# Ledger of designs, part 78: peptides against a protein of PDB entry 4N7V

Target 1, 222 residues: chain A of PDB entry 4N7V
Amino acid sequence: TLRSITSPLVAHRLKPIRQKTKKAVVSILDSEEVCVELVKEYASQEYVKEVLQISSDGNTITIYYPNGGRGFPLADRPPSPTDNISRYSFDNLPEKYWRKYQYASRFVQLVRSKSPKITYFTRYAKCILMENSPGADFEVWFYDGVKIHKTEDFIQVIEKTGKSYTLKSESEVNSLKEEIKMYMDHANEGHRICLALESIISEEERKTRSAPFFPIIIGRKP

## One batch from the design tools (peptide; made by RFdiffusion4, then SolubleMPNN)

Design b2_p17_5_s2 (from b2_p17_5, 9 letters changed)
Fold by OpenDDE base, seed 5:
Structure b2_p17_5_s2 (fold): chain B 222 residues (1-222), chain A 17 residues (1-17)
Amino acid sequence: as target 1 above (222 residues)
Amino acid sequence: SMMEKLLEEARKYLESR
């Protein structure tokens, strides 16, 4: 099943973006829908031959072939669906489209990992909790130049000297210089606070069915 | 980052098809 290789993508609250490659363009639209355009070149002109338009919650996939399958000239946005449109649920998507959906999902997840959900300014750093899940990325930009980037898989440290390294185990974290441990402690505290805020705010959103509260900014740079 | 590498790999995959 498609579900065995990817979960439904979630594009809520993401800013519009368009990323072109040689054979495809992936976009997040103003509507928070995600589009994968398949591009072919004819006579040195690029044409969109196929479009997968995925709902913001990932559950509905609309597939169409622009201009009756003849293709539509590549533009700055996906061509509008006009005719010969197929609509599928996530669980009913034909297998031939699974890889394209998976790509869209991964792209969205990567965008989410770079999209601030909570920005928290401390006395020493700018802390940012990102939109990706589970295990959202967390970045700490210390005002003195140190940077810590936490992901589900690793912690990256950039020291004042510009020296960069990645930590993948608790033992490596414990082997850090005492100076760096202080930065890590501060980063961890900022992370805890951001997670606590996320939980509280998300619960309020659930209760009130209100418009999204995220992204939020807490505090200001000293 | 790992995520950036994943994105690049995804791009390369689509381009190779």
Scores: peptide ipSAE 0.056, ipTM 0.739, DockQ to the pose 0.018
Fold by OpenDDE base, seed 4:
Structure b2_p17_5_s2 (fold): chain B 222 residues (1-222), chain A 17 residues (1-17)
Amino acid sequence: as target 1 above (222 residues)
Amino acid sequence: SMMEKLLEEARKYLESR
């Protein structure tokens, strides 16, 4: 099943973006929908032959073939659907489209990992909790130049000297130099606070059902 | 693969912003 290889993508709160490659263009629209345009070159012109338009919650996939399958010239936005539109739910998406959906999903996940959800300024650092889930990326930019980047899989440290290394286990974290542990402790505290705030704010957002509360900025740079 | 290339390009782009 498609679900066995990916979950429905979530593009809520993401800013519009359009990324072109040789064979495809992926976009997040103002509507927070995600479009995958399959591109083919003919006579030195690029044409969009197929479009997958995925809802912001990832559950609905609309597929169409521009200009009756002849293709539509590549532009700055996806071509509008006309006739012969197919609409699928996530669980009913034909297998031939799974790879394209997976691509869209991974792209969205990447964008989410670079999209601030909570920005928290401490006395020593700018902390940023990102939109991706589970295990949102967390970045700490210390004002003195140290950087810590936490992901689900690793912790990357960039020291003042520019020395960079990656930690993948608690043992490695525990083996850090004392001076680096101080930065890590601060990063962890900032992370804890951001997670706590996320929970509280999300609950209030749920209760009010108003416009999204995120992204949010807490504090200010000293 | 097409996917890997696209993701890599996207990553580079996002990191450059």
Scores: peptide ipSAE 0.177, ipTM 0.839, DockQ to the pose 0.020; fails the geometry check
Fold by OpenDDE base, seed 3:
Structure b2_p17_5_s2 (fold): chain B 222 residues (1-222), chain A 17 residues (1-17)
Amino acid sequence: as target 1 above (222 residues)
Amino acid sequence: SMMEKLLEEARKYLESR
C-alpha cells in the first residue's frame, strides 16, 4: 500500500514556493495545495505533460494531463485543470503515481523541516522548533556563534572556531567536551520548553477553532 | 535521480532564503 511507503503529506501553514528541476516542478500554492508538474522538452520549449495536485492534508490527489496529453507550455504557475481530470483518495491512488506522491511528500517534509513553528529567544540563544513531524527539527543559534541542529536522526554541532561535527549516538553525546555539554544542556532545555509550548498552544488553537496560532515568536533577542 | 536533484536544489534554495 501507499501508506506503507509514506504518510499523507501535510502542507498546512507552509508558505508558497515553486521549485523547478529539469524533469519536474513542485509547488506549494497559496491554497496550501501541492502541485507536481512533470516537464518534457520539445524543440527547445518545456511543456507540462502531467500534473498531480495534492490537497493540503494529503488525502486527495487530482491528476490531469494538460491539453489532452499534448502538454502545456511551462509557465510561472501550474496549468489549470480542464478535461480528463481524475480524483483519488490517498488510499485509492494508483500505484503508477506512488513515486510521484512520495516525491511531493519528501519535498513537503523538507520544507517543513526548514519552516519555523516556534521561535524562542533565550538569554543565550535563538531556538527554533520546525514544522516537520514526527520529531521536529530543532535549531539553536547561540549569540556567541555556536550552533546546534537536532533532528530525529542526529545532532550537528558547529563550534565557535567553525569546527563542525555530527553526533549519531548517545555515546558520542556523552563524550563531548565539558564546554560543549553546557551548550547541549541549554539546547535541550530550550527544546523541552518549545515542545511544551507547542502542546499548550495547539490545545488552545483546538478550543478556539479560529485562524492558526502558528508560527509564533516567544521573547526577543537580548 | 529526479527526486535527489529536486531535493538538493530545494535545500539550496531554502538555505539561501
Scores: peptide ipSAE 0.187, ipTM 0.843, DockQ to the pose 0.021; fails the geometry check
Fold by OpenDDE base, seed 2:
Structure b2_p17_5_s2 (fold): chain B 222 residues (1-222), chain A 17 residues (1-17)
Amino acid sequence: as target 1 above (222 residues)
Amino acid sequence: SMMEKLLEEARKYLESR
């Protein structure tokens, strides 16, 4: 099943973006829908031959072939759906489209990992919790130039000197020199606070059933 | 692959912002 390969993509709260390669264009629209355009080149002109339009919650996929499959000239946005439209639920998507859906999902996940959900300013650093899940990326930009980037898989440290290294276990974290441990302690505290606030705010958002509370900014640079 | 190139370019673009 498609579900065994990937989960439905989630594009809520993401800003519009359009990324072009030689063979495809992926877009997040103002509507928060995601489009994958398959591009072919003929006589030095690029044409969109196939479009996958995915709903913001990832559960509905609309597929169409512009100009009856002849293609539509590549423009600054996806071509409008034609009369020959196929609509699928996530669980009913034909296997021939699974790879393209997976691509869209990975792109959205990448964008989410670079999209601030909570920005928190401390006395010493700018902390940012990102939108990706599970295990959202967490970045700490210390005002003195130190950077810590936490992901689900690793912790990257950039020191004042520009020296960079990656930590993949608790043992490696525990082996850090005392000066770096101070930064790590602060980063961990900021992370804890952001996660706590995310939980509380998400619950209030659910209760109020209003417009999204995220992204939010807490505090200001000293 | 098409997907790998797109993701790589997207990553570079996003990190440059």
Scores: peptide ipSAE 0.181, ipTM 0.842, DockQ to the pose 0.020; fails the geometry check

Design b2_p17_5_s3 (from b2_p17_5, 8 letters changed)
Fold by OpenDDE base, seed 4:
Structure b2_p17_5_s3 (fold): chain B 222 residues (1-222), chain A 17 residues (1-17)
Amino acid sequence: as target 1 above (222 residues)
Amino acid sequence: SMLEELLKEAREYLKSR
């Protein structure tokens, strides 16, 4: 099943973006929908032959073939659907489109990992909890130049000297120099606070059902 | 793969933003 290889993508709160590659263009629209345009070159002109338009919650996929399959010239936005539009739910998406959906999903996940959800300024650092899930990326930019980037898979440390290394286990974290442990401790505290705030704010957001509360900034740079 | 290419380019682009 498609679900066995990916979850429905979530593009809520993401800013519009359009990324072109040789074979495809992926876009997050103002509507927070995600479009994958499959591009083919003919006579030195790029044409969009197929479009997958995915809802912001990832559950609905609309597929169409511009200009009756002849293709539509590549432009600054996806071509509008005309006739012969197919609409699928996530669980009913034909297998032939799974790879393209996965592509969109991974792109969105990447964008989410770079999209601030909570920005928290401490006395020593700018902390940023990102939108991706589960295990949102967490970045700490210390004002003295140290940087820590936490992901689900690793922790990257960039020291004042520019020395960079990656930690993949608790044992490696425990083996850090004492001075680096101090930064890590602060980062972890900031992370804890951001997660706590996320929970509280999300609950209030659920209750009010108003405009999104995120992204949010807590504090200010000293 | 198409995906790998996209992700590579996207990462580079996002770093520059």
Scores: peptide ipSAE 0.165, ipTM 0.824, DockQ to the pose 0.020
Fold by OpenDDE base, seed 1:
Structure b2_p17_5_s3 (fold): chain B 222 residues (1-222), chain A 17 residues (1-17)
Amino acid sequence: as target 1 above (222 residues)
Amino acid sequence: SMLEELLKEAREYLKSR
């Protein structure tokens, strides 16, 4: 099943973006829908031959073939659907489209990992909790130039000198120089606070059932 | 950067389809 390969993508709160490759263009629209355009080149002109339009919650996939399958010239946005439109639920998507959906999902996850959900200014750093899940990325930009990037898989440290290294185990973290441990401690505290705030804000958002509260900025740069 | 690597991976994945 498609579900065994990937979960439905979630594009809520993401800003519009358009990324072109040789064979396709992936977009997040103003509507927070995700479009994958299949591109073919003929006579030095690029044409969109197929479009997958995925709802913001990833559960509905609309597929159409522009200009009766003849293709439509590539533009700055996906071509509008006309006729011969197929609509599928996530669980009913034909297997022939699974790889395209998976690409869209990975792209969305990438965008989410770079999309601030909570920005928190401490006395020493700008902390950013990202939108991706599970295990959202967390970045700490210290005002003195040190950077710490936490992901589900690793921690990257960039020191004042520009020296960069990646940590993948607790033993490596414990082996850090004392001065770097201080930065790590601060980063961890900022991370804890952001996660706590996310929980509180999400609960209030659930209760009010109003417009999204995120993204949010807490504090200001000193 | 991590972003560059992921974007590259995504592009290559799509190209291989």
Scores: peptide ipSAE 0.045, ipTM 0.705, DockQ to the pose 0.018
Fold by OpenDDE base, seed 2:
Structure b2_p17_5_s3 (fold): chain B 222 residues (1-222), chain A 17 residues (1-17)
Amino acid sequence: as target 1 above (222 residues)
Amino acid sequence: SMLEELLKEAREYLKSR
């Protein structure tokens, strides 16, 4: 099943973007829908031959072939769905489209890992919790130039000197020199606070059924 | 970058199709 390969993509709260490759264009629209355009070149002109339009919650996929499959000239946005339209649920998507969906999902995941959900200013650093899940990325930009980037898989440290290294275990973290441990302690505290606030705010958002509370900014740079 | 790697993968897939 498709579900065994990937989960439905989630594009909520993401800003519109358009990323072009030689043979494809991936877009997040103003509507927060995600489009994959398959591009072919004929006589030095690029044409969109196939479009996958995926809902913001990833559960509905609309597939169409512009101009009856002849293609539509590549523009600054996907062509409108007018020809050969098919609509599928996530669990009913034909296997021939799974790889393209997976690409869209990975692209959205990447964008989410770079999209601030909570920005928190402390006395010493700018902390940012990102939108990706599970295990959202967490970045700490210390005002003195030190940077700590936490992901689900690793912690990257950039020191004042520009020296960079990656930590993949608690043992490695515990072996850090005391000066770096101080930064790590602060980063961990900021992370804890952001996670706690995310939980509380998400619950209030659910209860109020109002417009999204995120992204939010807490505090200001000293 | 992570983005470049993802785009590279996509290009390779489309070439092999």
Scores: peptide ipSAE 0.050, ipTM 0.729, DockQ to the pose 0.015
Fold by OpenDDE base, seed 5:
Structure b2_p17_5_s3 (fold): chain B 222 residues (1-222), chain A 17 residues (1-17)
Amino acid sequence: as target 1 above (222 residues)
Amino acid sequence: SMLEELLKEAREYLKSR
């Protein structure tokens, strides 16, 4: 099943973006829908031959072939669906489209990992919890130039000297210089606070069915 | 860098089509 290789993508609260590769363009629209455009070149001109338009919650996939399958010139946005439109639920998506959906999902997840959900300013750093899940990325930009980037898989450290390294185990974290451990401690505290705030705010959103509270900014740079 | 890697992967996949 498609679900065995990816979960429905979630594009809520993401800003519009358009990223082109040689044979495809992936976009997040103002509507928070996600589009994958398949591009072919004819006579040195690029045409969109197929479009997968995925709902913001990832559960509905609309597939169409622009201009009756003849293709539509590549533009700054996906061509509008006009005719020969197929609509599928996530669980009913034909297998031939699974790889394209997976690509869209990965792209969205990448964008989410770079999209601030909570920005928290401390005395020493700008802390940012990102939108990706589970295990959202967490970045700490210390005002003195140190940076810590936490992901589900690793922790990246950039020291004042510009030296950069990645930690993938607790033993490596424990082997850090004492100076760096202090930064890590501060980063961890900021992370805890952001996660706590996320939980509280998300619960309020659930209760009130209100408009999204995120992204939020807590505090200000000293 | 992750974006670049994703794009590279996408390009390779699409080339194989």
Scores: peptide ipSAE 0.047, ipTM 0.726, DockQ to the pose 0.016

Design b2_p17_5_s4 (from b2_p17_5, 8 letters changed)
Fold by OpenDDE base, seed 2:
Structure b2_p17_5_s4 (fold): chain B 222 residues (1-222), chain A 17 residues (1-17)
Amino acid sequence: as target 1 above (222 residues)
Amino acid sequence: SELEKLLEEARKELESR
């Protein structure tokens, strides 16, 4: 099943963007829908031959073939659907489209990993919890130049000297020199606080059913 | 923007997969 390969993409709160690759254009629209345009070149002109329009929650996929499948000239936005429109739920998406959906999902996840959800300024650092899930990326930019980047899979440290290394296990973290441990401790504290606030704020969003509270900024750079 | 620059770099990486 598609679900065994990827989860439904989530594009909520993401800013519009349009990225062209060799064979496709991926867009996050103002509506927070995601479009994948299949691009083909003919006679030195690029044409969009297929469009997957995915809802912001990833659960609905609308597929259409511009200009009766002949293609529509590539423009600054996806072409409007006209003919041969099919609508699928995530779980009913034909397998032939799974790769394209997966690409869209990866792109969205990438964007999310670079989209601040919570920015928290401490005395020593700018901490940023990103939108991706599960295990949102967490970045700590210390004002003295040290950087710590936490992901679900690793922790990257960039020291003042510019030396960079990656930690992939708790044992490696525990083996850090004391100076770096101090930075790590601060990063972890900031991370804990951001996660706690995320939980509290999300609950309030649910209760109030109001506009999104995120992204938020807590504190100011000293 | 800085975000767009990062995404461009990340996009290239994604395409290489």
Scores: peptide ipSAE 0.036, ipTM 0.711, DockQ to the pose 0.023
Fold by OpenDDE base, seed 5:
Order: structure tokens, then sequence, then C-alpha cells
Structure b2_p17_5_s4 (fold): chain B 222 residues (1-222), chain A 17 residues (1-17)
């Protein structure tokens, strides 16, 4: 099943973006839908031959072939669907499109990992909890130049000297220099606070059924 | 931007598969 490969993508609250590769263009639209345009080159001109338009919640996939399958010249946005449109649910998506959906999902997840959900300014650092889930990325930019980047898989540290290294286990974290441990302690506290706030805000958002509360900024740089 | 650089690297990886 497609679910065994990837979960439905979630593009809510993401800003529009467009990234081109040799064979495809992936976009997040103003509508928060995600488009994968499959590109072919003919006579030194690029044409969009196929478009997968995925809903913001990832559950609906609309597939169309621009210009009756002849292709539409590549532009700064996906071509609009006209005719011969197929619509699928996530669980009914034909296998031939699974790889393309997975690509879209990975792209969205990458964007989410760099999209602030909560920005929290402390006395010493700018803390940012990102949109990706589960295990959202967390970045701490200390005003003195130290940076800590936490992901589900690792912790990256950039010291004042510019020295950078990656930690992948608790033992490596415990072996850090005492000076760096102080930064890590502050980062962990900021992370805890952001997660707590995320939970509270999300619950209120659910109760009120209002417009999105995120992204949110707490405090300001001293 | 940092995001753009990351996505450029990511797209290369995705295309290689």
Amino acid sequence: as target 1 above (222 residues)
Amino acid sequence: SELEKLLEEARKELESR
C-alpha cells in the first residue's frame, strides 16, 4: 500500500515555494496544495506533460495531462487543469503514481523542517520549533554565535570558533565539554517550553475551530 | 536562502534514486 511507503503529506501553514529539477518541478501553492509537474524537453523547450495536484491534507490527488497530453510550456506556476482530470483518494491512488507522491511528501517534509512554527526569544538565544512531525526540528541560535540544531536523528552543534560536529547518541551528548553542556541545557529548556506551548495552543485551536494560530512568535530579541 | 540550498541538495538526492 501507499501508506507502507509514506503518510499523507501535510502542507498546512506552509508558504508558497517552487523548486525545479531536471525532470520535475515541485510547488507549494498559495492554496497550500502541492503540485508535482513532470517535465520533458523537446527542441530545447521544457514542457509539463503531467501534473499531480495534492490537497493540503494529502488525502486527495488530482492528476491531469496538460494540453491533451501534448504538454504545456513550463512556466512560473503549474498549468491549470482543463479536461481529462482524474481524482483519487490517498488509498486509491494507482501504484504508478506512488513514487511521485513520495517525492512530493519528502519535499513537503523538508520544507516543514525549515518552517518556523514557534519562535521563542530567550535572554541568550532565538529558539525555533519547526513544522515537521513527528519529532519536529528545533534550532537554537545563540546571540554569541553558537548554534544547536536538534532533529529526530541527531544534534548538530556549531561552536563560537566555527567548529561543527554532529551527535547521534546520548553518550556523545554526555561527553561534551562543560562549556557546550551549558548551551545544550539552555537549548533543552527552550525546547521543552516550545513543546508545552505547542500543545496548549493546538488544544485551544482545536476548541475554537478558528483560523490557524501558528506560526507564533514569543518575546523579542533583547 | 538556507532553505533553498537544502532543497537543492535534497532534489539531487531524490533525482539520483
Scores: peptide ipSAE 0.034, ipTM 0.701, DockQ to the pose 0.020
Fold by OpenDDE base, seed 1:
Structure b2_p17_5_s4 (fold): chain B 222 residues (1-222), chain A 17 residues (1-17)
Amino acid sequence: as target 1 above (222 residues)
Amino acid sequence: SELEKLLEEARKELESR
């Protein structure tokens, strides 16, 4: 099943973006829908031959073939759907489209990992919890130039000197210089606070059923 | 960029099938 390969993508709160490769263009629209345009070149002109338009919650996929399948000239946005449109739920998507959906999903997940959900200013650093899940990326930009980037898979440290290294185990973290451990401790505290705030705010958001509360900024740079 | 690499990888996967 498609679900065994990937979960429905989640594009809520993401800003519009458009990225092109040789054979495809992937976009997040103002509507927070995600579009995959399949591109072919003919006579030095690029044409969109197929479009997958995925809802912001990833559960609905609309597929159409612009200009009756003849293709529509590539523009700055996906071509509008025509009369020949197929609509599928996530679980009913034909297998022939699974890899294209996965393409969109991975793109969205990467964008989410670079999209601030909570920005928290401490006395020493700017902390940012990102939108990706599970295990959201967490970045700490210390005002003195040190940077720590935490992901589900690793921790990257950039020291004042510009020296950069990646930690993938607790043993490596424990082997850090004492001065770097101080930064790590602060980063971990900021991370804990951001996660706690995310939980509280998400609960209030659920109760009120109002417009999204995120992204938020807490505190200000000294 | 990291995003460009992801897109390129996705493209290759699509072409392999």
Scores: peptide ipSAE 0.044, ipTM 0.719, DockQ to the pose 0.016
Fold by OpenDDE base, seed 4:
Structure b2_p17_5_s4 (fold): chain B 222 residues (1-222), chain A 17 residues (1-17)
Amino acid sequence: as target 1 above (222 residues)
Amino acid sequence: SELEKLLEEARKELESR
């Protein structure tokens, strides 16, 4: 099943973006829908041959072939749906479209990993909890130049000297120099606080069902 | 931006598949 490969993408709160590749254009629209345009070149002109329009919650996929399958000239936005559209739920998406959905999902996940959900300014650093899930990316930009980037898979450290390295185990983290450990401790504290705030704010959002509270900024740059 | 760089890298990786 598609679900065994990926979860429905979630594009809520993401800013519009359009990224062109050689064979496709992926967009997050103002509506927070995601579009994958399959591009073919003909006579030095690019045409959109197929469009997958995915709802913001990833659960509905609308597929259409612009201009009766002849293609529509590539523009600054996806072409409007044609008369012959197919609409699928996530679980009913034909297998032939799974790869394209995965592409959209990975793109959205990438965007989410770089989209601030919570920005927290501490005395020493700008901390940012990102939108991706599970295990949201967490970046700490220390004002002295040190950077720590935490992901679900690794921790990347960039020291003042520009020296960079990646930590993939607790053992490696524990083997850090004392000076770097201080930065890591601060990063972890900021991370904990952001996660706590995320939980509290999310719960409040659920209760009120008002406009999204995120993204949010806590504190100010010193 | 960092996002643009990452998207470019992601693009290359995704296209290679």
Scores: peptide ipSAE 0.033, ipTM 0.706, DockQ to the pose 0.020

